# Peptides against a protein of PDB entry 5KEZ: the designs that were tried, part 97

Target 1, 320 residues: chain A of PDB entry 5KEZ
Amino acid sequence: NVAIYNPFRPWWERYQPVSYKLCTRSGNEDEFRNMVTRCNNVGVRIYVDAVINHMCGNAVSAGTSSTCGSYFNPGSRDFPAVPYSGWDFNDGKCKTGSGDIENYNDATQVRDCRLTGLLDLALEKDYVRSKIAEYMNHLIDIGVAGFRLDASKHMWPGDIKAILDKLHNLNSNWFPAGSKPFIYQEVIDLGGEPIKSSDYFGNGRVTEFKYGAKLGTVIRKWNGEKMSYLKNWGEGWGFVPSDRALVFVDNHDNQRGHGAGGASILTFWDARLYKMAVGFMLAHPYGFTRVMSSYRWPRQFQNGNDVNDWVGPPNNNGVI

## One batch from the design tools (peptide; made by RFdiffusion4, then SolubleMPNN)

Design b2_p16_4_s2 (from b2_p16_4, 9 letters changed)
Fold by OpenDDE base, seed 2:
Structure b2_p16_4_s2 (fold): chain B 320 residues (1-320), chain A 16 residues (1-16)
Amino acid sequence: as target 1 above (320 residues)
Amino acid sequence: SVAEEQYEKYIKLEYE
C-alpha cells in the first residue's frame, strides 16, 4: 500500500493498495505465512481484510513510496506490480463531473464512481476479477480461512460473486477437503439509501451496523431506552437474519467516532459500558460475533474532532 | 453517507 508520512504512517494507509504483495508494515510474506501456520496449528483461524474495490487515491503522487517499494502512478492508473492500467478502472463508466461518488442515492454512482477519490477498479472485467482472485487464492493457499471484503457496498454483488467463484477450497492441511472460505462483507446499511445489505446475502454474511449503533443507545440509556427492550434483540429490531449477520460493538472506523452509529458507539474508552455491551453480545444468540482488540492512542479533540484519529497501533518508527 | 464520512477524513488529511 501507499506509505503515508503526513500524518506519519496512519492506520488507514492500508486501505490504499498499490499492489497485492504481502509486504506491509506488519511484515513480509514469509512472516505472514509463518504466523498463519502457527495460528492454524493451535486452532486460531485467520481472516484477511481484503481491499479489492479500489487502489490508492487519485491524487497520490507517483513514485515508489509504498510499503514494498513498488512503483505506482495514480495519475495514469499505472500499477505495474499487479499489473493494472487505465483499462482496469471505471473512469469512463462513472458519469459524475468529479469522478467521485456525488449522490449516494444513486446506486450506480456508489458502485461505479470513486469512493472519496480512491481509484475504482473495473470489477466487471474478467482480467480484474482474475487478478483479485489470484491475490485471494494466494492467501487461501497459505492457509487463511476467509475474508472480510472491504467497501462491499461499492461493488456490484454480481462482480463479487464472480470473484468468489474463482476461489480455491481452503488449505487441506488445516481444513476439511472441500471447505470454502468464510466471507463477510462490509456493507453499511442503516437505512435510507438504495443499496441494501440483502443485496449481498448471496455472497456471504454482511456487517450489521445497526447492532452496535442501537446497542450503544440502549446501554447509554439514550432517548429513554431500557435494557428490557432487548428481549427481542436481533431480527425483532429490524436487523438482518441471524445467519447473514456479522455483529460487533465497534470497529476500527466507528471506534473513532466517524463511522456508522456516531457517538452512540461504545468503545473501550467507556470501559464499563463497553464490557456490558460486549458481554451482552456474546451472551445473546444473534449473528456471528466479532470482538474488537484495540489500543489507546493520544486523542486530541479540536472542535469536536479527534485530530489524532489517524494513529495506528503501537509501532517502532512506523514498523508494527 | 456514512461510507463517505469514513473515508473522506483520511483522504483529506493525506492531501492537506
Scores: peptide ipSAE 0.259, ipTM 0.805, DockQ to the pose 0.103
Fold by OpenDDE base, seed 3:
Structure b2_p16_4_s2 (fold): chain B 320 residues (1-320), chain A 16 residues (1-16)
Amino acid sequence: as target 1 above (320 residues)
Amino acid sequence: SVAEEQYEKYIKLEYE
């Protein structure tokens, strides 16, 4: 991915890929392979956050400022480490003046235009699908158990399916023969927009962002909410079917206050309430649960916003 | 949009 130095090596640089090389601030491919093996050997499975909707921002300077030193040129859509070229992006397909998503009530824009400048991959092309599948299959062969698909809302469900149909079975060294990768898709659906979580049920589980948002309001006793109202928690609250839901109290985005759920999201900063929420989530049968492991950073609020929400985990000059 | 808000902030910070 792009190595960003202003601010200094933020956590979100990971979501601006320039290649599919397993060579990042966390380590090289050999180290990753070693980690996956060690984890699998003790029954801990690895699920990779796969960024496959886009490459890096269109305004990033060309060069070799990347975690693996690969050259890239966003301006010309040149990512030779893949390789991708201008033919592999949706620049011509997006009809907005800016090339970015301008109207989230237009599902076509949401899928075909750039997410805040992030170069949007042409996932309808078999070449692009195959390059992504190759990346994911390499990970599967290493021994990962599945994937979080980043920014799934911005990909056509059919394109996702086409990629998933190219995937190998899981590594038989650790998984039963014929096992399929576990797929959960990040889709932010709080209602009011045309793209629905149900559009993605056919590909795997979907993140239910209503879960953390609503649970936060209940635990905080906001808006007259009571714990007793959780009696029909799950589908009774309008959430997706339990067998399609991946649930969580917070994630890396919304724990910083600007993601789905807003201020209602409970985090480790509110330790007591957070423990209550996580405890409830783990005790309740609804959905597939995910627990966040984060870190403290020097929060600095200006005009209601944390100007240091970019801060990544403890590191040594950007190297974790 | 929540998605826009989420990603826009990161991009803005990068280019400041």
Scores: peptide ipSAE 0.214, ipTM 0.797, DockQ to the pose 0.103
Fold by OpenDDE base, seed 1:
Structure b2_p16_4_s2 (fold): chain B 320 residues (1-320), chain A 16 residues (1-16)
Amino acid sequence: as target 1 above (320 residues)
Amino acid sequence: SVAEEQYEKYIKLEYE
């Protein structure tokens, strides 16, 4: 991914890829293989946060300022480490003046235009699908168990399906023969927009962002909410079917006060309430549960916003 | 939108 120095190496630089090389501040490919093997050997499975909707921002300076040193040129849509070129992006398909999503009530813009300047891959092309599948299959062959598909609402469900249809079965060294990758898709659907979580049910599970948002309000006792109201928690609260839901109290995005849920989201910063929420989530039989493991950073609030919400995880490799 | 708000901040910070 791109190496961003202002702010200094933020966590979100990881979501601006310039190649599919397993070479980031989290480690190199050999280290990743080692981790996956060690985890699998003790029954811990690995799923990868796969950023396949886009490459880096269109305004990022060209060069080799990336975690693996790969050259890239956003201006010319040149990512030779893949390789991608101008033919592999939706620039000509997006009809907005800016090239960015301008209207989230237009599903076509949401999927064909750039998400805040992030170069939008032409996932309709078999070439692009194959490059992504090769990346994911490489991970499957290493021994990962599945994937979180980042920014899924910005991809056409059929394009995702086409990629998933190219995936190998899981590595038989650790998984039963014929096992399929575990897939869950990040789809932010709080209602009011045309793209629905149900559009993606055919590809795998989806994130239920209403879960953490609503649970937060209940645990915080906002607006007179009571724990007794959780009697019909799950589908009874209008959430997606349990067998399609991946649920969580917080994630790396909304624990920073932005995204779905806003201030209602409970995090480790609110230790007591957070433990209550996580405990309830784990005890309740709705959805596939995910527990967050995060880190502390030096929060600094200005006008109600943490100006240090960019701070990445602790890192001491000092090289990439 | 929620998605726009989430991503916009990070992209802007990169250039400010």
Scores: peptide ipSAE 0.206, ipTM 0.790, DockQ to the pose 0.103
Fold by OpenDDE base, seed 5:
Formats: sequence, structure tokens, C-alpha cells
Structure b2_p16_4_s2 (fold): chain B 320 residues (1-320), chain A 16 residues (1-16)
Amino acid sequence: as target 1 above (320 residues)
Amino acid sequence: SVAEEQYEKYIKLEYE
């Protein structure tokens, strides 16, 4: 991915890929393979956060300022390490003046235009699908158990399905023969926009962001909410079907005060209430649960916003 | 949009 130095190596640089090489601040491919093997051998399965909707930002300078030193040129859509070229992006398909998503009430824009300048891959093309599938299959062959698909609402469900249909069975060294990768898709659906979580049920589970938002409100006793109202928690609260839901109290985005959930989201900063929320989540049968493991950072609020929300995990001068 | 707000913030920070 792109190496960003302003701010200094933020966590979110990881979401601006320039190749599918397993060569990042977390380590190289051999180290990753070793980690996957060690984890699988003790029954811990690995799920990869796969960024397949886009490459890096349109405005990033061309060069080799990337975690693996690969050359890239956003201006010409040249990513030779894949390789991708100008034919592999949705520039011609997006009809907005800026090339970015301008109206989130237009599902076509949301899926065909750039997410805040991030170069949008033409997932309609078999070539692009195949390159992504090759990346994911390499990971499957290494021994990962599945994937979180980043920015899924920005991809057509059918394109995702086409990619998933190209995937290998899981590695038989650790998984039963014929096992399929576990897929959960990041879809932010709090209502009010045309893209719905249900659009993606056919591909796997989806993130249910209403879960953490509503649970936070209840536990905080906001708006007269009571714990007794949780009697019909789950589908009764308008959440997606339990067998399609991936649920969580917080994630890396809304933990930082932005993203889906807003101020209601409980985090480790609110230790007592957070423990209550996590305990409830783990005790309740609704959805597939995900527990956050994070780190402290030097929060600095200015006008209600943490100006240090970019701070990544503990590192040594940028090296994790 | 929540998604827009989220990613826009990161891009702005990158180029400030």
C-alpha cells in the first residue's frame, strides 16, 4: 500500500493498495505464511481484510513510496505490480463531474464512482475479477479461513459473487475438503440510503452496524431506552437475519468517533459500559460476534473531533 | 453519508 507520512504512517494507509503483494508494515509473505500456519495449528483461524474495491487515492503522487517499493502511478492508473492499467478502472463508467461519489442516494454512483478519490476498480471486467481472485486464492492456499470485504457497499453484489465463484476451497491441511471461505462484507446500512445490507446476503454475512449503535444507546440510557427493551433484541429491532449478521460493539472506525454509530458507540474508553455491552453481545444468540482488540492512543479533541484519530498501532518509527 | 464522512476525513488528513 501507499506509505503516507503526513500524518506519519496512519493506520488507514493500509486501505490504499498499490499491489496485492503480501508486503506491508505488518511483515512480508514468509512471515505471514508462518503466522497463518502457527495460528491454524492451534485452532486459530485467520480472516483477511481484503481491499478489493479500489486502489490508492487519485491524488497520490506517482513513484515508489509504497510498503513494498512497488511503482505506481495513480494519474495514469498504472499499477504494474498487479498489473492494472487505465482499462481496469471505472473512470469512464462514472458519470459525475468530479469522478467521485457525489450523491449517496444514487446507488450507481456509490458503486461506479470513486470513494473520496480512491481509484475505483472495474469489477465488471473478468480480468479485474481474476486478478482479485488470484490474490484471494493465494491467501486461501496459504491457509486463511476467509475474508472481510472492505467497502462492500461500493461494489455490485454480482461482481462480488463473480469473484467469490473463482475462489478455491480452503486448504485441506487445516480444513475439511470442500470447505468454502467464510465471507463477511462491510456494508454500512443504518437506513435512509438505497443500498441495503440485504443486497449482499447472497455473498455471505454482512456487518450490522445498527447493533453497536442501538446497544450503545440502550446501555447509556439515552432517549429513555431501557435494558428491558432488549427482550426482542435482534430481528425484532429491525436488524438483519441472525444468520446473515456479523455483530460487534465497536470497530476501528467508529471507535474513533466517526463512522457508523456516532457518539452512541461504546469503546474501551468507557470501560464499565463497554464490558456490559460486550458481555451482553457474547451472551445473546443473535448474529456472529466479533470482539474488538485495540490500543490506546493520545486522543486530542478539537471542536468535538479527535485530531489524532489517525494514530496507528504501537510501532517503532513506523515499523510495526 | 457515514462512509463518505469516514473516508473524506482520511483523504483530507493525507493532503494537509
Scores: peptide ipSAE 0.225, ipTM 0.799, DockQ to the pose 0.104

Design b2_p16_4_s3 (from b2_p16_4, 10 letters changed)
Fold by OpenDDE base, seed 5:
Structure b2_p16_4_s3 (fold): chain B 320 residues (1-320), chain A 16 residues (1-16)
Amino acid sequence: as target 1 above (320 residues)
Amino acid sequence: SVAEEQYKRYVKLEYE
């Protein structure tokens, strides 16, 4: 991915890929393979956060400032390490003046335009699908159990399916023959927008962002909410079917007040309430649960916004 | 709004 130095190596640089090389601040491919093997051998499965909707930001300077030193040129859409070229992006398909998503009530913009400048891949193209599938298959062959699909809301469900249909069965060294990768898709659906979580049920599970948002209001006792109202928690609260839901109290985005859920989201900063929420989540049968493991950073609020929300995990002068 | 929150999620790119 792109190496960002202003701010200094933020967490979100990980979501600006320039190649599908397993070469990042977390380690190289050999180290990753070793980790996957060790984890699988003790029954711990690995699910990769796969960034396949886009490449890096269009405003990033061309060059080799990347975690693996690969050359890239956002201006010309040149990513030779893949390789991608200008033919592999949705620039011509997006009809907004800026080339970015401008209206989230326009599903075509959400899927065909750039997510805040992130170069949007033309996932309708078999070539692009194949390059992504090759990346994911390489990971499957290494021994990963499945994937979180980043920014799934911004991809057409059919394009996702086309990619998934190209995937190998899981590695038979650790998984039963014929096993399929576990897929969960990040889709922010709190209602009020045209893209729905149900659009993606055919591909796998989806993130249920209503879960953390609503649980937060209940635990915080906001708006007269009571714990007794949780009697029909799950589908009774308008959430997606349990067998399609990936649930969580917080994630890395809404932990910082971004993405979805707003101030209702409980985090480790609210230790007591957070433990109550996580405990409830783990005790309740609804959905597939995900527990957050995060870190402290020096929060600095200005006008209600944390100006240090970019701070990445603990590191030694940029080295993790 | 939800849309604004989604935008905010990636406004961080403006720091580049």
Scores: peptide ipSAE 0.054, ipTM 0.753, DockQ to the pose 0.120
Fold by OpenDDE base, seed 3:
Structure b2_p16_4_s3 (fold): chain B 320 residues (1-320), chain A 16 residues (1-16)
Amino acid sequence: as target 1 above (320 residues)
Amino acid sequence: SVAEEQYKRYVKLEYE
């Protein structure tokens, strides 16, 4: 991915890929392979956050400032380490003046235009699908158990399916023969927009962002909410079917106080309430649960926004 | 949108 130095090596640089090489600020491919093996040998499975909707931002300077040293040129859509070129992006398909998503009530824009400047891959092309599948299959062959598909809301479900149909079975050294990768898709659906979580049920589980948002309001006793109202928690609250839901109290995005759930989201900053929420989530049978492991950073609020929400985990000069 | 609110902040910071 792009190595960003202003601000200094933020956590979100990981979501601006320039190649599918497994050499990042976390380590090289050999180290990753070693970790996966060690984890699998003790029954801990690895699920990869796969960024396959886009490459890096369109305004990032060309060069070799990347975690693996690969050259890239966003301006010309040149990613030779893949390789991708201008033919592999949706620039011509997106009809907005800016090239970015301008109207989230237009499902076509949401899928075909750039997410805040991130170069949008043409996932309708078999070449692009195959390059992504090759990346994911390499990980599967290493021994990962599945994937979080980043920014799934911004990909057509059919394109996702086409990629998933190219995937290998899981590595038989650790998984039963014929096992398929576990797939959960990040889709932010709080209602009111045309893209629905149900559009993605056919590909795997979907993140249920209503879960953390609503649980936060209940635990905080906002708007007269009571714990007794959780009696029909899950589908009774309008959430997706339990067998399609991946649930969580917070994630790396919304723990920073904005987006899906906003201020209602409980985090480690509110330790007591957070423990209550996580405890409830783990005890309740609804959905597939995910627990967050995060870190403290020097929060500085200006006009209601944390200007340091970019800060990544404790690191050694950007290396973690 | 919720998605825009989450992603926009981080990309904007890169360009500052």
Scores: peptide ipSAE 0.059, ipTM 0.758, DockQ to the pose 0.101
Fold by OpenDDE base, seed 4:
Structure b2_p16_4_s3 (fold): chain B 320 residues (1-320), chain A 16 residues (1-16)
Amino acid sequence: as target 1 above (320 residues)
Amino acid sequence: SVAEEQYKRYVKLEYE
């Protein structure tokens, strides 16, 4: 991915890929293989946050400022390490003046235009699908158990399906023969927009962002909410079917206090309430649970916004 | 958009 130095190596640089090389601030491919092997050997499975909707931002300077030193040129859509070229992006498909998503009530914009400037891959193309599948299959062959598909809301479900159909079975060294990768898709659906979580049920589980938002409200006793109202928690609250839900109290994005869930989201900053929420989540049978493991950072609020929300995990001069 | 608010930070600082 792009190596960003201003701010200094933010967590979100990982979401600006320039190649599918397993070479990042966390280590190289051999180290990754070693980690996956060691984890699998003790029954810990690895699920990769797969960024397959896009490459890096369109405004990032061309060059070799990347975690593996690969050259890239966003301006010309040149990512030779894949390789991708101008043919592999939705520049011509997106009809907005800016090239970015301008109207989130237009599903075609949401999927065909750039997410906040991130170069949008043409996932309709078999070539692109195959390159992504190759990347994911490489990970599968290494021994990962599945994937979080980043920004799934911004990909056509059919395109995702086409990629998933190209995936290998899981590595039989650790998984039963014929096992398929576990897929959960990040879809932010809090209502009010045309793209629905249900659009993606055919591909795997989806994130249920209503879960953390509503649970936070209840535990905070906002709006007169009571714990007793959780008697029909799950589908009874309008959430997706349990067998399609990936649930969580917070994630790295809404942990910063904005967006999906807003201020209702409970985090480790509110330790007692957070423990209550996580405890409830783990005790309740609804959905597939995900527990957040985060870190403290030096929050600095200016006009209600944390200017240090970019700060990544504890690191040694950028190396984790 | 909620999604826009979540993702905006990813590229904002790279814009001139």
Scores: peptide ipSAE 0.058, ipTM 0.762, DockQ to the pose 0.098
Fold by OpenDDE base, seed 1:
Structure b2_p16_4_s3 (fold): chain B 320 residues (1-320), chain A 16 residues (1-16)
Amino acid sequence: as target 1 above (320 residues)
Amino acid sequence: SVAEEQYKRYVKLEYE
């Protein structure tokens, strides 16, 4: 991915890929392979956060300032390490003046335009689908068990399906023959916008962002909410079907107090309430549960916003 | 939008 130095190596640089090389501040491919093997050998499965909607930001300077030294040129849409070129992006499909999503009530913009300047891949193209599938299949062959598909809201469900149809069965060294990768898709659907979580049910599970948002409100006892109201928690609260839901109290985005869930989201910063929420989630039978493991950073609030919400996880490799 | 609030702040911060 792009190496961002201002701010200094933020967590979100990981979501600006310039190649599909397994070479980041988290480690290199050999280290990753080693981890996957060791984990599989003790029954711990690995699911990869796959960034396949886009490449890096359009305004990032061209060059080799990337975690694996790969050259890239956002201006010319040149990513030779893949390779991608100008033909592999949705620049021509997006009809907005800026090239970015301007109206989230327009589903075509949400999917064909750039997410906050991130170069939007033309996932309708078989070439692009194949390059992504090759990346994911490489991971499957290493031994991963499945994927979180980042920014799924910004991809057409049919394009995702086309990619998934190209995926190998899981590695038979650790998984039963014929096993398919576990897929869950990040779709932010809190209502009020045209793109719905149900659009993606055919591809796998979907993140239920209403879960953390509503649970946070209840645990915080906001607006007179009571734990007793959780009697019909799940579908009874208007959430997606349990067998399609991936549920969580917080994620890396809303942990920072913005976006889906807003201030209601409980995090490790509110330890007591957070433990209550996580405990409830794990005890309740609704959905497939995900527990967050995060880190402390030096929060600095200015005008109600943490100006240090960019701080990435601890890293001391000093190399990439 | 909710999605915009999550992504906009971080991606554009470098260029502000």
Scores: peptide ipSAE 0.058, ipTM 0.751, DockQ to the pose 0.103

